Peptides against a protein of PDB entry 6TME. Designs and how they scored, part 323

Target 1, 324 residues: chain A of PDB entry 6TME
Amino acid sequence: NRLKRAYIALQAWKKAFYSDPFNTAANWVGPDVCSYKGVFCAPALDDPSVLVVAGIDLNHADIAGYLPPELGLLTDVALFHVNSNRFCGVIPKSLSKLTLMYEFDVSNNRFVGPFPTVALSWPSLKFLDIRYNDFEGKLPPEIFDKDLDAIFLNNNRFESTIPETIGKSTASVVTFAHNKFSGCIPKTIGQMKNLNEIVFIGNNLSGCLPNEIGSLNNVTVFDASSNGFVGSLPSTLSGLANVEQMDFSYNKFTGFVTDNICKLPKLSNFTFSYNFFNGEAQSCVPGSSQEKQFDDTSNCLQNRPNQKSAKECLPVVSRPVDCS
Target 2, 324 residues: chain A of PDB entry 6TME as posed
Amino acid sequence: NRLKRAYIALQAWKKAFYSDPFNTAANWVGPDVCSYKGVFCAPALDDPSVLVVAGIDLNHADIFGYLPPELGLLTDVALFHVNSNRFCGVIPKSLSKLTLMYEFDVSNNRFVGPFPTVALSWPSLKFLDIRYNDFEGKLPPEIFDKDLDAIFLNNNRFESTIPETIGKSTASVVTFAHNKFSGCIPKTIGQMKNLNEIVFIGNNLSGCLPNEIGSLNNVTVFDASSNGFVGSLPSTLSGLANVEQMDFSYNKFTGFVTDNICKLPKLSNFTFSYNFFNGEAQSCVPGSSQEKQFDDTSNCLQNRPNQKSAKECLPVVSRPVDCS

## One batch from the design tools (peptide; made by RFdiffusion4, then SolubleMPNN)

Design b2_p29_8_s2 (from b2_p29_8, 22 letters changed)
Fold by OpenDDE base, seed 3:
Structure b2_p29_8_s2 (fold): chain B 324 residues (1-324), chain A 29 residues (1-29)
Amino acid sequence: as target 1 above (324 residues)
Amino acid sequence: SLDERLEALHAKKSAEIRAELEKLRPFLP
């Protein structure tokens, strides 16, 4: 009996709660699990006459506790949302039995340990949100081999380089922000044919931006701020026909910001402040457009306000990194 | 802000994906 298994799982989970401030699980009593708050049932895919637990939504419940291995008994769950709680520990390997998993959101919790590789075992997963946790270590390259539409990794403790397999990703949204990623952005990034938004903010990424970024025709948001990127902006960025938000601030970029970038047709906000740019086209000057917003603060630009001193600029500008 | 944008993006994508899921497997009311 699938509902009996679900009952066992849910009761084990209730026992794993240390605190339930809103009494979310107060009605988690008895065999009728489909009446439980935050539990959603549906007809089984293999037998429409059988009712199964197909979804869990405990978002914003402020529950403290952990995920017990008995959750692996919820084999019919396709939606698992427990964001904005205080769950701790690791994601149980027993969740590998949840082969119908479609949306997995454990964001805004206290999870620790390496990347939850159990997520890689779910063949139908489309949405993965593990942001705002304490996951650490390397990002498995296999994550980008999956047919994920959204990958939220931001605000964790992930380290090492971004996998070269990123180019295989079919995701429309990927966030790397506020981790400890290092190295260069892989050249394969240009192969992300469905990419709309990518965020690298606040890592330890370095090197030159790959020219292949210009191949991201569908990207609307590209944020690489607060890293250690060097060199000039790739001329191929002129190919970003749909970019609306672009941020390269707080890096070590040098060279000239060109018209071809600042005149991108859909560009609404372009921030390149806190770098070492030594020139900009007139179209890049803040206030030059009513439709576009620019920020050129704290560069090495001549005849612009709020720039770095010559003392700060000279040692960097005189030794530009050649990215060619 | 970045946080606001990320939250909006999350909400949008979650809704879209959930809508697709509902087509495949409608939940009971």
Scores: peptide ipSAE 0.225, ipTM 0.836, DockQ to the pose 0.847
Fold by OpenDDE base, seed 4:
Structure b2_p29_8_s2 (fold): chain B 324 residues (1-324), chain A 29 residues (1-29)
Amino acid sequence: as target 1 above (324 residues)
Amino acid sequence: SLDERLEALHAKKSAEIRAELEKLRPFLP
């Protein structure tokens, strides 16, 4: 009996709670699991006459505890949302049995360990949110082989380089922000055909931006701020026909910010502050457009306010990195 | 139907996820 298995799983989970300040699991008593707070039942896909646990929603419950292996008995769950709790430990491998998983949100918890590879076992997964945890180590390349729509990795402890497989991703949204990613952005990034929003904020990424970024025709948000990028902005950025928000601030970019970037047709905000740019086109000057917002603060620009001193600029500007 | 219920729940949860993303970048849809 599928509901009996669910009962075993949910009771094991209740036992794994260290604290339930809102008494969310207070009614988790008896075999009627469909009446449990945060548990959602629906007719099974394979048999409409059978009721199964199809969803879990414990968002914002402030529950302290861990995820026991018995959760693997919830084989009919398609939606698993437990964000904004105090769950700790690792994601149990037994969750590989949840083959209907569509949305998995464990964000804003205290999970640790490597990337939860069990997420790779879910064939129908569309939304993966593991942000605001303490996941560490390398990002498995296989994550981008999945037909995900949204991948939220931000605010973790991930290290190493971004996998080359990123170009295979079908995701519309990917967040890398506030990790410890290093190395260059893979050239394969230009192959992300469905990409709308990508955020690299606050990593240890370096090197030149790949020219292939200009192939991201559907991107509306591109944020590479707070990294160690060097060189000039690729001229191919003129290909970003749909970009609305672009941020390259807090890097080590040099060179000239060109018209072909600042005149992008849908560009609303372009921030390139806190770099070492030594020139900009008139179209890039803040206030030059009523439709666009620019920030050129703290560069090496002449005749602009709030720029770096000559002493700060000269050592960097005189030794530009050639990205060609 | 299961599909209708899951879709409704998905829509709600997806909206919540998007709201969290907006905390990183308020201009994100």
Scores: peptide ipSAE 0.053, ipTM 0.624, DockQ to the pose 0.067; fails the geometry check
Fold by OpenDDE base, seed 1:
Structure b2_p29_8_s2 (fold): chain B 324 residues (1-324), chain A 29 residues (1-29)
Amino acid sequence: as target 1 above (324 residues)
Amino acid sequence: SLDERLEALHAKKSAEIRAELEKLRPFLP
């Protein structure tokens, strides 16, 4: 019965293909769905004697098409990977029936519309990858209430602010890069107890960096480059005991880059170029360390090469933003 | 065997997702 439902779903999906350049679905014929290319079966969790479709892998198939509602019949699927295709449209709400969903990867497609809220209905979801699509609108705050390990949102059209609920997230990796997020980074960010990597690259984020970033003891990668951040770097960044890669380039930061930041014990790469910093500690100077790489290009630093002109610096440096 | 294959799939796909993350920053592990 379950395999019959899967058959219906998969045949409906095949019909929803506009192009299958590699003939991935060529063998999608007949009731033996477990033999279908890209379809993986396993014993059902509730009955080991029953074989069910547990996974879909159509990665890199260059398939053009859409996801039909009948995919909701694949109720035993825990792995749904269809990245690097040309699927378009929206994620069907019928996928809410896939209550065993663990990894959902629809990255590198042509999906549109708002955030696929159906992902919020999956109680066991650990990996959500919707990057490199055309999703738009607000990010639902509830996404960070999920027990996700990885949240990949980069290269979409998401707008509005980052939800305050981010602090509730258990994710180790979150990517916001290359969207249209605006506003400040929520102060609650410091509560992300499992965070290892967070990327804000190429958004419209602004304001001061919250001091609470310094509470991210497990973070190894922090990239906030290519935004509109202002003010000084928080002194609390000295608390980033495990940060290895840090990038604040292409912002509007001012003030002094301190020893406490540049001497972070695990820091290997720190880029703070293309800002308005007016001073840096000796430990921050490129070439000052063999173990660490720094880039201070295009700031307002004295006696350093490749800095902004006084004309460019003066209007900004003379009007420091108070982040207190 | 089927469970092992699914486990391998998890590992592979997780790794692939991570590799895609590296496209944002080549220095990412």
Scores: peptide ipSAE 0.054, ipTM 0.615, DockQ to the pose 0.067; fails the geometry check
Fold by OpenDDE base, seed 5:
Structure b2_p29_8_s2 (fold): chain B 324 residues (1-324), chain A 29 residues (1-29)
Amino acid sequence: as target 1 above (324 residues)
Amino acid sequence: SLDERLEALHAKKSAEIRAELEKLRPFLP
């Protein structure tokens, strides 16, 4: 009996709650689990006459507790949302039994430990959100072998290089922001054929930007701000035909910002402030366009306001990094 | 802010994916 198993799982979870300030689980009593607040039932895929627990949504419940291993009994769950709670501990390995998992959101909690590798076991997973937790260690390369549409990793404690397998990803959205990722952006990034938005902000990434970024024809948002990138902007960025938001601020870029970048047809906002650029095309100057917004603050530009001093600029500008 | 943009992006993508899922799995109220 699938509903009986679900009952066992949900009662075990209720027992694992330390605090339920909104009394979300107050009605989690009795065998009728489909009436439980935050529990959603649907006909089973293998037998439409059988009702199963297909979804959990406890978003914004401020529940403190942990995820017990008995949650592995919820084998029919395709939707699991528990964001904006105070759940702690690790993601149970027993969740590998949830083979129908389609959307998994545990964001804004207090989860710890390494990347939850159990997510790799779900063959149909399309949405993975583990942002705003305390996950640490390396990102497994296998994450990008999955047919995910959205991958949210931001605001964790991940410490590794970005896997070369990123080019295999079919995701439209990937966030790395506010972690401790290091090394270079892999050249394989240009192979992300479905990519619309990618965010690298606030990491320890370094090196030159790969030329292959220019192959991301469908990207609308590219944010690489607050890292340690060096060298000139790739000339191939002129290939970003659909980019609307681009941010390279708070890096160590040098060289000249070209017309080919600033005249991108869909570009709405281009921020390259807080770098060491020593020149820019007229089309890059803030106020030069009514349709585009630019920020060139705190660079090494001549005849522009709010630039770095010669003392700050000279050591960097005189030693340009050759990315060729 | 970036956080606001990320939150909006999350909401948008989650809604889109949920809509697709609901076509496959009509949840009961």
Scores: peptide ipSAE 0.274, ipTM 0.869, DockQ to the pose 0.876

Design b2_p29_8_s3 (from b2_p29_8, 16 letters changed)
Fold by OpenDDE base, seed 1:
Structure b2_p29_8_s3 (fold): chain B 324 residues (1-324), chain A 29 residues (1-29)
Amino acid sequence: as target 1 above (324 residues)
Amino acid sequence: SRDEYLEELAEKKRKEITAEIQKKRPFLP
């Protein structure tokens, strides 16, 4: 019965293919869905004597098409990996029936519309990768209420602010890069208890960095480059005991880059180029350390190469933003 | 590059998370 439903779903999906350049679905014929290329069967969790479609892997198949609502019949699917295809349209709401969804990877496709809220309906979801699509609109705050380990949102068209609920996230990795997020980073960010890597690259984020970033004791990568952040770097960044990669380049930061930041114990790369910093500690100077790499290019630093002109610096440096 | 990092990061995390579920269900991809 379950495999019959899977058959219906998979046949509907095959019909929804506009192009299958590698003939991935060529063998998608007949009731034996477990033999289908990219379809993986496993014993059902509720009955080990029953085989069910538990996984889909169509990664890198370059398939053009859409996801038909009949995919909701794949109720036993835990892994749905269809990255690097040319699927378009929206994620069907019928996928809410896939209550065992554990990993959902639709990255590098042509999906459009708002955030696929169906992802919020999956109680066991741990991996969400929707990067490199055309999803747009607001990020639902509920995404961070989920017990996710990884959330990849980069390279989409998301707008609005980052939800305050981010602090509730259990994710070790979150990527916001290359969207249109705006506003400030929520102060609640410091409450992300499992965070290892967070990437804000290439958004419209602004304001001061919250002091609470310094509470991210487990963060190894913090990249906030290519935004509109202002003010000084928070002194609390000295609390990033495990940060290895830190990038604040291409912002509007001002002030002094301190020893406490540049001497972070695990810091290997710190890029703060293309800002308006008017001073740096000796420990921040490129070449000052054998173990660390720094880039101070295009700031307002005195006696350093490749800095902004006084004309460029003066208007900004003379009017520092008070983040206190 | 940062773009390469993002790609590698996604792949790494996927593999890690997949490995966890595969311990329970070895027939999964």
Scores: peptide ipSAE 0.583, ipTM 0.945, DockQ to the pose 0.643
Fold by OpenDDE base, seed 4:
Structure b2_p29_8_s3 (fold): chain B 324 residues (1-324), chain A 29 residues (1-29)
Amino acid sequence: as target 1 above (324 residues)
Amino acid sequence: SRDEYLEELAEKKRKEITAEIQKKRPFLP
């Protein structure tokens, strides 16, 4: 009877389509849901002799519509990939019944409303991608309590501060880019023991960078560009033993860029352009290394090309923010 | 196993998305 429930759900979803330009749901007829395009059946985990709908893949189908509450009947779904469509509305709360949800990708759609808190109800969720939508409001702190491997939040309308619970996250990848997040990066960030890549690009983040960033031993990509960060770079950044890509460009940083940062062993690209740095070590100079690429453009550096004028620099450099 | 398949798929998707965000545009708030 599990497939019967799936049939009800899928037929309700078909009715919720406003446009199906590739006729993806054209064969969504009859009780044999396992033959539906984009629907994938597998043996049930509790009974291998029973087939269930275990996956939905409608990626790149350009379907316009919404997600009806009947989708909650797809209780065996572990994979839900519907990116690059034109689905609108909110994520139904009825999806809380999908307790096997492992990967949830609704990226590049037209979803609106607050963070889909139903994602918090899935005990086995490992991959969450809600990027390129119109989700708004606060990010629930509980998202980082989940045992997620990847969290993609970029290109939405999220606002408020980054939750302190970020330090509890087990995710290897987290993206905050291109939202409206404000405030400081929490000091707890250093506790993200599995973090490999974190991206803060294009928010309203401000204040000093926490020293605890230097505790991110596994981080390979750290991008804090296009924000309102101030002060000097933390000396503890010398602890980023595995960082390969680091970007602090388009902020309001001041001070001196040190050897300890530019000589990081795995560093391949370090961009600190469009700030107010007034000095850099020789190891930070673009062209100083064959293995590393640097960009020091548009700072307040002496004897370097493409720097800000003294008129632009003096008001900021003369009033450095003390982060200590 | 089904779980192994999903894990592999998740990894592939992650890599793809990461590559996309690395092609960033400067954005001033």
Scores: peptide ipSAE 0.423, ipTM 0.755, DockQ to the pose 0.070
Fold by OpenDDE base, seed 5:
Structure b2_p29_8_s3 (fold): chain B 324 residues (1-324), chain A 29 residues (1-29)
Amino acid sequence: as target 1 above (324 residues)
Amino acid sequence: SRDEYLEELAEKKRKEITAEIQKKRPFLP
């Protein structure tokens, strides 16, 4: 019965293909779905004597089409990998029936609409990759209540603020890059106890960086470049004992870049170019260390090359934002 | 580049997470 349902689902999906340039679904004929290219069967968790469709891998197939509601019949699927295709439309709500979903990768497609809230219904989801689509609207706060390990949201059309619930996230990696997020980074960010890598690149985020960032003891990559952040860098950044890559470039930061930041023990690359910093410690100067790389280009620093003009600097530096 | 980093990061994490479940279910892709 399970394989019969899978057959119905897969045939409906094949019918929903507009283009299959690599003929990936050419062998999707007949009831033996386990022989289908990109379809993987495994023993059912509740009965090892029964084979079920447990995985889909259509990565890089360049298939044009949509996801029909019949995909909800694939109730045993744990891995759904369909990245680098040309699937369009919305993620069907019928996928809520896939209660074993563990990894959901629909990245590099043409999906539209709001955040696929069906992803919130999967109790065992660990990997969510919806990057490089056209998802829009606000990010539901509930996403960070999930026991996810990785959340990739980059290169979409998400807008509004980052939910305060971010502090509840157990994810080791979260990407917000290249969206339309606005507002401040929530102070609750410091509560992300498992966070290793977080990327905010290319949004419309603003305000002061929260001091609580310094509580991210496990973070190795922190990239907040290409936003509208203002004020000084938090002194608490000295607490980032494991940070290796840090990027604050292309913002509106002011003030002094301190030794305590530039001498972080694991710091390999620190980019703070294209801001309005008016001073830096000697340890922050590019070339000052053999072990660390710095970029201080296009700031308001004295006696450094490639800085902004006084005309550009004066209006901003003379009116520093107080983040206290 | 930053874009390359994002791509590599996603691939790396996917492989890591997939490897964990494959320990329990080796027939998964």
Scores: peptide ipSAE 0.599, ipTM 0.949, DockQ to the pose 0.657
Fold by OpenDDE base, seed 2:
Structure b2_p29_8_s3 (fold): chain B 324 residues (1-324), chain A 29 residues (1-29)
Amino acid sequence: as target 1 above (324 residues)
Amino acid sequence: SRDEYLEELAEKKRKEITAEIQKKRPFLP
């Protein structure tokens, strides 16, 4: 009996709660699991006459505890939303049995350990949100082989390089922000055919931006701020026909910011402050357009306010990195 | 803020994706 298995799982989970300040699990009593707060039943996909636990929603419950291995008995769960709690430990490997997993949201918790590789075992996964945890180590390359639509990795402790397999991703949104990723952005990034929004904020990424970024025709948001990127902006960025928000601030970029970038047709905000740019086109000057917002603060620009001193600029500007 | 953007983005995408599956299974959260 599927509901009996669900009962075992949910009672094990209740036992794994250290604190339930809103008494969310107070009604988790008895065999009628479909009446449990935060538990949602639906007709089974293989037999519409049978009810199964198809969804869990414990978002914002502030529950302290861990995920016990018995959760692997919830084999019919497609939606698992437990964000904004205080769950700790690791994601159980037993969750590999949840083959219908469609959305997995464990964001804003206290999970630790390596990337939860159990997520790779779910064939139908479309939404993965593990942001605001303490996951660490390398990102497995296989994550980008998944037919995911959204991947949120931000605000963790991930290290190492971004996998070359990123180009295989079908995701429309990927966030890397506020981790410890290092190395270059892979050239394969240009192959992300469905990409709309990508965020690299606040990592240790370095090197030149790959020219292949210009192939991201559907991208609307590209944020690479607060890294260690060097060299000039790729001329191929003129190909970003749909970009609306672009941020390259707080890097070590040099060279000239061109008209071809600043005149992008859908561009609404372009921030390139806190770099070492030594020139900009008139179209890039803040206030030059009513429809576009620019920020050129703290560069090496002449005749602009709030720029770096010559003493700070000269050592960097005189030794430009050639990305060609 | 940038953090607010990330939060809003996640919520937006979640709602969109959930809406798709709810068309087939309306009793899902």
Scores: peptide ipSAE 0.596, ipTM 0.948, DockQ to the pose 0.641

